# Peptides against a protein of PDB entry 4Z63, part 33

Target 1, 334 residues: chain A of PDB entry 4Z63
Amino acid sequence: LCLGMNDLTGNIPEDLFHLKRLNLLGIQENRLSGSLSREIRNLSSLVRLDVSWNLFSGEIPDVFDELPQLKFFLGQTNGFIGGIPKSLANSPSLNLLNLRNNSLSGRLMLNCTAMIALNSLDLGTNRFNGRLPENLPDCKRLKNVNLARNTFHGQVPESFKNFESLSYFSLSNSSLANISSALGILQHCKNLTTLVLTLNFHGEALPDDSSLHFEKLKVLVVANCRLTGSMPRWLSSSNELQLLDLSWNRLTGAIPSWIGDFKALFYLDLSNNSFTGEIPKSLTKLESLTSRNISVNEPSPDFPFFMKRNESARALQYNQIFGFPPTIELGHNN

## One batch from the design tools (peptide; made by RFdiffusion4, then SolubleMPNN)

Design b1_p10_7_s2 (from b1_p10_7, 5 letters changed)
Fold by OpenDDE base, seed 1:
Parts: structure tokens; C-alpha cells; sequence
Structure b1_p10_7_s2 (fold): chain B 334 residues (1-334), chain A 10 residues (1-10)
């Protein structure tokens, strides 16, 4: 049953939950309100539940132990409060959980040893607090993780060295500290291709440790951290780099010539820093900007990116990395 | 309204 993208209002009729054979319930992008009924437990054949972009409120019902086939739960952009219910946090069937842009709170706790199928987690823009869950690497298939815009005080857990499944990771604006430790840990994530750390590590020094190595890094976004230092030499070894945003920091020194050696680099933003010297001539030879044969069919994070032209501007949403136009931004340096 | 989560700043 797909009723998304309408102007439906009110609560879900209780009789809807009598549909025992229902595999897909999509009621997203409506004006449905009230609590999400616990009677969803009656939809025992449910594989996909999409209630996103509504006006639901209250706590998410703890009935997911009665939904053994549920693979996809999309509840982003609602008014859900409380935590992730225990049955959801223990779901062995769940592949994707998206509860971004809600009012969920408390400590983030997932039983990753039970969540054997979880591959995508989006909990961005909630009210989770405390520390990052150390056991996330135990979610052995977890590839896509957005935890941005929560209040995860402290550092990236040491256990994330073992986060082998991690490919796409955003921790933007999560009150994280110690960028040196974070990068030192995350470099061990061998499958990590996208790393977004914007609005963290306020005023810290961007490490220039040549021992750091992100072999498969394609997307690095560390904007608006007030980071000091220079362009990090270790980044030059990330030969697959496609997108680099280090804008709105306090980085100094020259833009190194190796920045033009990235064959796949199509988006570079170093604006609003304190870089000096000349623009490297190598930037004029970027193959990605001169050749039209860019493979657009690459895996992308499930979470969207948002571009702000200025601090007061509305953010533009980009659902795919390749949605960004080929860009070199070097403005507002000295 | 969706609050932007992953910001890129220009």
C-alpha cells in the first residue's frame, strides 16, 4: 500500500493494521499525525514501513519483535521522541533504519550483535547525547552511518578501528573532539570512502602526520571546524579522492601542487581559509574537469549533503556526490 | 522542515 506524497491528515485508521499480508506500507510525505500505533505489530508480513515526512509524534512503539520480515523502516522528518525501542535495536531483519530529523533522545544504544542485517543507519539531526556507541563495529554489515547533528561528546571510540564494514560516515556537528585521534582511528576503516566531520574539533590542528593513510577515501568533508595547520600531506596518498571540502577553517600555507594529481577530483573547496601563495598550475590539469568521461554510477552515501553558500543562506540538498557540479573554490583566502 | 545534517560550506 503506497499512499505517499499526498495531503492525507489525521491518524492512520486502525483497520489498516488488519492487512496481515501487507509487505509494504508507504505513507510518507503526508500530514499524518498522532502516535504511531502499536498495532503495526499486526502487520506481520511487513517488509518496508515508510512513515517519513509526516507529523507523527510520541515514542516509536516497541513492537518490532513482531515484525520478523521488516527490512526497511523510514521515519525521517517526524516528531518522534524517546529512544530507539528495544525490539528495533535488536532487530535481526532490519537492513535500513532512517530516523533522521526527529527528536529522539538519550543514549544511542543498538544491539549490533543482534542486528546482523543492518547496513544503513541514519539518525542524523536528533537529540541523542552521551558518547558514540562503542559497539557500532559489531554491526558487521553496517556500511552507511549518519549520526550528524547529535551531541556525542568526546572522541571517536577506539573500537572503530575494527569498523571494517564502514564505507560512508558522517559525524557532522556532533561535538566531537580530538581530530588527530579520530583520523588515527578511522584510517583503519579499510572500506571508508566518505567521511564527513564538519562542525567538529573546534579550533584544533589538522594533523599533518605522514603516517596517516586513507587508501579508499573518495569524499572528505571537514568544513567549518576552525582547524589550524596546513594542507595535510597524508591526503596526497588518497589517490581516489573525488571531493574535498576543507572550507571555513583557519588553514594556512600554500596549496600544494599534489592537489592537482588527483585524477578523480572534481570538487575542491578550500575557500574561507588563510591559504597563501599561488594557485597550483596542476589544478588546471585535473582530468576530471577536462574529461567528460566521469563515471557517475558510483555508490553514494544514503544520507544527503547540504550546501550552504553562506552562513545565512538556505542549504541546498544534494542526494548524490555527483550531484555537485565540478567545482574549484579557492575564494576568501589571504 | 528538514534540518540540514551534512553541511558543506562555501
Amino acid sequence: as target 1 above (334 residues)
Amino acid sequence: EEVPTNFMFR
Scores: peptide ipSAE 0.332, ipTM 0.892, DockQ to the pose 0.851
Fold by OpenDDE base, seed 5:
Structure b1_p10_7_s2 (fold): chain B 334 residues (1-334), chain A 10 residues (1-10)
Amino acid sequence: as target 1 above (334 residues)
Amino acid sequence: EEVPTNFMFR
């Protein structure tokens, strides 16, 4: 049953939950309100539940133990409160959980040992507090993780050295500290292609440790951290780099010539720093900007990107990295 | 309007 993208109001009729053979329920992008009924437990054949972009409130019902076939739960952009219910945090069938842009709170806890199928987790823009859950790497299939805009004070857990499944990771604006430790840990994530760390590590030094190596890194966004230092030498070994945003920091020194050696680099933002010297001539030879026909293999995280012209401007949403125009921004440097 | 989670500045 697909009723998305309408102007439906009120709550879900209780009789809808009598549809025991229902595999897909999509009621996204409506004006549905109230609590999400516990009676969703009656939809025992449910594979996909999409209630996103509504006005739901209250706690998410703890009935997911009665939904053994549920693979997809999309509840982003609602008013849900409380925590992730225990049955959801223990779901062995769930592949994708999206609860971005809610009011969920408390300590984030998932039973990753039980969540054997979890591939994508989006909990961005909530009110989770405490520390990052150390057991996330135990979710052995977890590839996409958005935990941005929560209050995860402290550092990236050491256990994330073992997060081999991690490919797309956003921790933007989550009150994280110690960028040196974070990068030192995350470099061990062998499949990491997208790393977004914007609005963390305020005033810290960007490490220039040549021992750091991100072999598969394609997208690095570390904007608006007031980071000091220079262009990090370790980044030159990330030969697959496609997008780099280090804007709105306090980085100094020259832009190194190796920045133009990235064959796939199509988006570069180094604006609003304190870089000096000349623009490297190698930037004029970027293959991605000179050749019209580069079929770039598109790594796409499941979370959106938001581009702002400035800190006070309205953010523009991009659902895919390749939605960005080829760009070199070097403005507002010394 | 959704609250942005991943900011890139231009």
Scores: peptide ipSAE 0.036, ipTM 0.754, DockQ to the pose 0.849; fails the geometry check
Fold by OpenDDE base, seed 3:
Order: sequence, then structure tokens, then C-alpha cells
Structure b1_p10_7_s2 (fold): chain B 334 residues (1-334), chain A 10 residues (1-10)
Amino acid sequence: as target 1 above (334 residues)
Amino acid sequence: EEVPTNFMFR
């Protein structure tokens, strides 16, 4: 049953939950309100539940043990409160969980040992607090993780050295500290292609450790951290780099010539820093800017990106990295 | 409007 993208209001009729053969319930992008009924437990054949972009409130019902076939739960942009229900945090069938932009709170706890099928987790923009869950690497298929804009604190867990499945990771605006430790840990994530760390590590020094290596890194976003230092030499070894945003920091020194050696780099934002010297001539030779053959079919994160001109500007949402126009932004440096 | 999580600034 697909009723998304309407102007439906009120509650879900209770009789809807008598549809025991229902595989897909999509009621997204409406104005449905109230609590999400626990009677969803009656939908024993449910594979996909999309209640996103509504006005639901209250706690998410703890009925996911009665939904053995549920692979997709999308509840982003609602007013859900409380934690992740125990049955959801232990779901062996769940592939994708998206609860971005809610009011979920408490410590983030997932039984990763039980969640054997989980490959995508989006919990961005919630009220989770405490430390990052150390056991996330135990989710052996977990590839996409958005934990941005939560009230986490401390450092990236040491256990994340073993997060082999991790490909797309956003921790933007989560009050994290110690960028040196974070990068030192995350470099061990051999499948990591996208790393977003914007609005963390306030005023720290961007490490320039030549021993750091991110072999498969395609997207690095570390904007608005007030980071000090210079362009990190270790980044020059990330030959697959496509997007680099280090804007709105306090980086100094010259823009190195190796920045133009990235064959796939199509988006570069170094604006609003304190870089000096000349613009490297190598930037004029970026193949991605001269050739139209950007592979559009590359895997991308499930979480969106947002571009702003400044902190007060309206954000433009991009669902795909390749949705960004080819860009070189070097403005506002001195 | 959804609150953005992953900002890139121009």
C-alpha cells in the first residue's frame, strides 16, 4: 500500500493493520500525526515500512520481533522520542534503518551481533548522547553510517579500527574531539570512501602525519572546524579523491601542487581559510574539469549532503555526490 | 524543512 506524497492527516486507520499479507506500507510525506500504532505488529509480512516525513510523535513501538521479514524501516523527519526499541535494535532481518531528523534520545545502543543484515544506518539529527557505540564494527555488513548532529562526545572508538564494512561515514556536528586520533583510527577502515567530519574538533590542528593513509577515500569533508595547520601531506596519497571540502577552517600555508594531481577531483572547496601563495598551476590541469567522463554510476552514501554559502544561508540538498557541480572554491583566503 | 546534517560551505 503506497499512499505517500499526499496531504493525509490524522491517524492511520486501525483496520489497516489487519492486512496481514501486506509487504509494503508507504505513507511517507503526509501530515499523519499521533503515535505510531503498536498494531503494526500485525503486519507480519511487512518487508518495507516507510512513515517518513510525517508528524508522528511518541516512542517507536517495540514490536519489531513480530516483523520477521522487515528489511527497510524509514521514519526520518518525524517527532519520535525515546530510544531505539529493543526489538528493533535486535532485528536480524533489518537491512536499512533511517530515523534521521527525529528527537530520539539516550545512549545509542544496537545489538550488532544480532543485526546481521544491517547495511545502512541513518540516525543523523537526533538527541542521542554519550559516546559513540563501540560495538558498531560488530555489525559486519554495516556500510553506510550517518550519526551526524547528535550530542556525542569524546573520541572515535578504538574499535573502529576493525570497522571493515564501513564505506560511508558521517559524524558531522557531533561534538567529537581529537581529530588526530579519529584519523589514526579511521585510516584502518579499508573500505572507507566517504568521510564527513564537519563541525567537530573545534580549533584543533589538522594532523600532517605522512604515515596516515586513506587508500580508497573519495570524499573528505572537514569543514567549519576552525582547524589549524596546513594542507595535510598524507592526503596526497588518496589517489581516488573526488571531493574535498576543508572550507571555513584556519588552515595556512600554500596550496600544494599535488592538489591538481587527483585525476577524479571535481569538487574542491578550500575557501574561508588563511592560505597564502599562488594558485597551483596544476589545478588548471584537473582532468575531471576538462573531461566530461565523470563516472556517474559510482556508489554513493545513503545520507544527503547539504551545501551552504555560509552558516546563515539556506542549505541546498544533494542526494548524490555527482550532483555537485564541478567546483573550485578558493575564495576568502588571506 | 529537514535540518541538514552534512554541511559543505562555499
Scores: peptide ipSAE 0.041, ipTM 0.772, DockQ to the pose 0.837
Fold by OpenDDE base, seed 2:
Structure b1_p10_7_s2 (fold): chain B 334 residues (1-334), chain A 10 residues (1-10)
Amino acid sequence: as target 1 above (334 residues)
Amino acid sequence: EEVPTNFMFR
């Protein structure tokens, strides 16, 4: 049953929950309000539930133990409060959980040993507090993780060295500290291709440790952290780099010539730093900017990116990294 | 309204 993208108001009719053979319920992008009914438990055949972009409120009902086939739960952009219900946090069938842009609170707790099928988690823009859950690496299939815009004070857990499934990770604006530790840990994530750490580590030094190595790194965004230091030498070994944003920091020194050696680099933003010296001539030889053959069909994060032209401007949403135009931004340096 | 999570700044 697909009723999305309408102007439906009020609550879900109770009789809808008598549809025991229903596999897909999509009611997204409406004006549905009130609590999400506990009677969802009656939809025992449900595989996909999309209630996103509504006006739902209250706590998410703890009925997911009665939904053994549920693979997709999309509840982003609602007014849900409380925590993740225990049955949802223990769901062995769930592949994707998207609850971004809600008012969920408390400590984030997932039983990752039970959530054997979870591959995508988006909890961005909530009110979770405390520390990052140390057991996230126990979610053995978890590839896409967005935890941005929560209040996860402290450091990246040491256990994340074992987060082998992790490919796309955003912790943007989550009150994180110790960038040296974070990078030292996350370099062990062998499948990590996208790392977003914007608006963290305020005023810290960007580590220039040659022992750091991100083999598969394609996208690195560490903007607006007031980071000090220089262009990190360890980054030169990330041969697959496609997008680099280190803008709005306090980085100094020269832009190194190796920045032009990245064959796939099509987006570079080093603006609003304190870089000095000459622009490397090697930047004029970037193959990605001279050749029209950019492979458009690469896997991308499930979470969107947002481009702001200025702090007061409306953000433009980009669902894919390749949606960004080829860009070299070196403005507002010394 | 969705609050953007992953900002790119210019």
Scores: peptide ipSAE 0.288, ipTM 0.882, DockQ to the pose 0.788

Design b1_p10_7_s3 (from b1_p10_7, 7 letters changed)
Fold by OpenDDE base, seed 1:
Structure b1_p10_7_s3 (fold): chain B 334 residues (1-334), chain A 10 residues (1-10)
Amino acid sequence: as target 1 above (334 residues)
Amino acid sequence: EPVPTNLMFR
């Protein structure tokens, strides 16, 4: 049953929960309000539940133990409060959980040992606090993780050295500290292609440690951290780099010539730093900017990228990295 | 203050 993108109001009719053979319930992008009924437990055949972009409130009901076939739960952009219910945090069937842009709070706790099918987790823009859950690497299929815009104080856990499944990771604006430790840990994530760390590590030094290596790194975004230092030499070994945003830091020195050696680099933002010297001539030879045909069939994260040019601007949503226009931004350097 | 361009997941 797909009723998305309407102007439906009120609560879900209780009789809807008598549809025991229902595999898909999509009621997204409406004006549905109130609590999400516990009676969803009666939808025992449910594979996909999409309640996103509504006015739901209250706690998410703890009934997911009665939904053994549920693979997709989309609840983004609602007013949900409380934590992730225990049955949801233990779901062995769940592949994708999207609860972005809610009011969920407390410590983030997932039973990753039980969540054997979880591959995508979007909990961005919530009120989770405490530390990053150390057991996330136990989610052996977890590839896509957005935890941006929460209040995860402290450092990236050491256990994330073992996060082999991790491919797309955003921790933007989550009050993280110690960028040196974070990069030192995350370099061990052999499948990591996208790393977004914007609005963390305030005033720290960007490490220039030649021992750091991100073999499969395609997207690095570490903007607006007030980071000091220079362009990190270790980044030159990330030969697959496609997007680099280090804007709005306090980086100094020259833009190195090796920045133009990235064959796939199509988006570069180094704006609003303190870079000096000449623009490397190698940037004019970037193949990605001259040839339209980089059909990079790259796996995109299941969640969109957002670009904000300013606080007042609407965030531009990009479902794919390749949706970004080819860009070189070097403005506002000293 | 100039608001930085922020690429991020949301």
Scores: peptide ipSAE 0.034, ipTM 0.750, DockQ to the pose 0.164; fails the geometry check
Fold by OpenDDE base, seed 3:
Structure b1_p10_7_s3 (fold): chain B 334 residues (1-334), chain A 10 residues (1-10)
Amino acid sequence: as target 1 above (334 residues)
Amino acid sequence: EPVPTNLMFR
């Protein structure tokens, strides 16, 4: 049943929950309000539940143990409060959980040992607090993780050295500290292609440890951290780099010539720093900017990127990195 | 003041 993208109001009729053979329920992009009914438990054949972009409130019902076939739960952009229900946090069938842009709170807890199928997790823009869950690496299929815009105080857990499945990771604006530790840990994530750490590590020094290595890194975004230091030498070994945003920091020194050696680099933002010297001539030789025929294997996260040009602007959604225009931003370096 | 372009997962 697909009723998305309408002007439906009120609650879901209770009789809808008698549809025991229903595999797909999509009621996204409406004005549905009230609590999400516990009677969803009656939809025992449900594979996909999309209630996103509504006005739902209250706690998410703890009924997911009665939904053994549920693979996709999309509840982004609602008013849900409380935590992740225990049955949801233990779901062995769930592949994708998207609860972005809600009011979920408390400590984030997932039983990753039970969540054997979880590959995508978007909990961005919630009110989760405490520390990052140390057991996330136990979610052996977990590839895409957005935990941005929560209040995960502290450091990246040491256990994340073992997060082999991790490919796309955002922790933007989550009150994280110790960038040196974070990078030192995350470099062990062999499949990590996209790392977004914007609005963390306030005023820390960007590490220039040549021992750091991110082999598969395609996208690095560490903007608006007030980071000190210079362009990190370790980054020069990330030969697959496509997008680099280090804007709105306090980085100094010269832009190194090796920045032009990235064959796939098509988006570079170093704006609003304190870089000095000349613009490297190597930047004029970036193949991605000169050749239209660069076949770049782009990262394909399940969750889109969002770009805001200003705080008041609507965030532009980009499903692929290719959606970003080829860009060199070096402005506002004083 | 120019607001930074924020790339992020949202």
Scores: peptide ipSAE 0.076, ipTM 0.767, DockQ to the pose 0.159; fails the geometry check
Fold by OpenDDE base, seed 4:
Structure b1_p10_7_s3 (fold): chain B 334 residues (1-334), chain A 10 residues (1-10)
Amino acid sequence: as target 1 above (334 residues)
Amino acid sequence: EPVPTNLMFR
């Protein structure tokens, strides 16, 4: 049953929950309000539940133990409060959980040893607090993780050295500290292709440790951290780099010539730093900017990227990396 | 100063 993208109001009729054979309930992009009924537990055949982009409020009902076939739960952009229900946090069937842009709070807790099928987690823009959950690497299929815009004080857990499944990771604007530790840990994530750490690590030094290595890194975004230091030498070994944003830091020194050696680099933002010297001539030889055939269908995270031109502006949404225009931004340097 | 441009997940 797909009723998305209408102007439906009120609550879901209780009789809808009598549909025992229903595999898909999509009621997204409406004006549905009130609490999400616990009677969703009666939809025992449910595989996909999409209630996103509504006006739902209250706590998410703790009935997911009665939904053994549920693979997809999309609840982004609602007014949900409380935590992740225990039954949801223990779901062995769930592949994707999207609860972005709600008012969920408390400590983030997932039973990753039980969540054997979880591959995508979007909990961005909530009110989670405390520490990052150390057991996230126990979610053995977890590839896509957005935890941006929460309040996860402290450091990236040491356990994330073992996060082998991790490919797409955002921790933007989550009050994190110790970038040296974070990078030192995350370099061990052998499948990590996208790393977004914007608006963390306030005023720290960007490490220039040549022992750091990110083999498969395609996207690195560490903007607006007021980071000190220079262009890190370790980054030169990330031969697959496609997008680099280090804008709005306090980085100094020259832009190194090796920045032009990245064959796939099509988006470079080094603006609003304190770089000096000449623009490397090698930037004029970037193959991705000289060739018109830069659009390759590559796997993308299940959650979009967002670009904000200012703090008050609505963020522009990009569903894939290649949605970004080829860009070189070097403005507002010395 | 110019307005910050940020790329991030939301």
Scores: peptide ipSAE 0.034, ipTM 0.746, DockQ to the pose 0.160; fails the geometry check
Fold by OpenDDE base, seed 2:
Structure b1_p10_7_s3 (fold): chain B 334 residues (1-334), chain A 10 residues (1-10)
Amino acid sequence: as target 1 above (334 residues)
Amino acid sequence: EPVPTNLMFR
């Protein structure tokens, strides 16, 4: 049953929960309000539940143990409060959980040993607090992780060295500390292609350790951290780099010539730093900017990118990295 | 101050 993208109001009719053979319920992009009924437990054949972009409130009901076939739960952009219910945090069937842009709070706890099918987790823009859950790497299929805009104080857990499934990771604006430790840990994530760490590590030094290596890194965004240091030499080994944003830091020194050696680099933002010297001539030879026919295998995270050009501007949503125009931003340097 | 073009997930 698909009723998405309407102007439906009020609650879900109770009789809808008598549809025991229902595999898909999509009621997204409406004005449905109140609590999400516990009677969803009666939908024992449910594979996909999309309640996103509504006015739902209250706690998410703890009934997911009665939904053994549920693979997709989309609840983004609602007013849900409380935590992730225990049955949801233990779901062995769940592939994708999207609860972005809610009011969920407390410590993030997932039973990753039980969540054997989880491949995508979007909990961005919530009120989770405490530390990052150390057991996330136990979610052996977890590829996409958005935890941005929460209050995860402290450091990236050491256990994330074992996060082999991790491909797309955002921790933007999550009060993280110790960038040296974070990068030292995350370099062990051999499938990591997209790393977004914007608005963390305030005033720290960007490590220039030649031992750091991100083999498959395509997207690195570490903007607005007030980071000190220079362009990190270890980044020169990330030959697949497509997008680099280090804007709004306190980086100094020259822009190195190796920045022009990235064959796939089509978006470079080094603006609002303290870089000095000449613009490398190698930047004029970037193949991605000169040739229209570069087939780049784009990483496709399940979560969109957001670009905010100014504090007052609404963030623009981009579903794909290719949605960004080819860009070189070097403005506002010294 | 001009706000950085922050690529981020929200």
Scores: peptide ipSAE 0.076, ipTM 0.763, DockQ to the pose 0.165; fails the geometry check

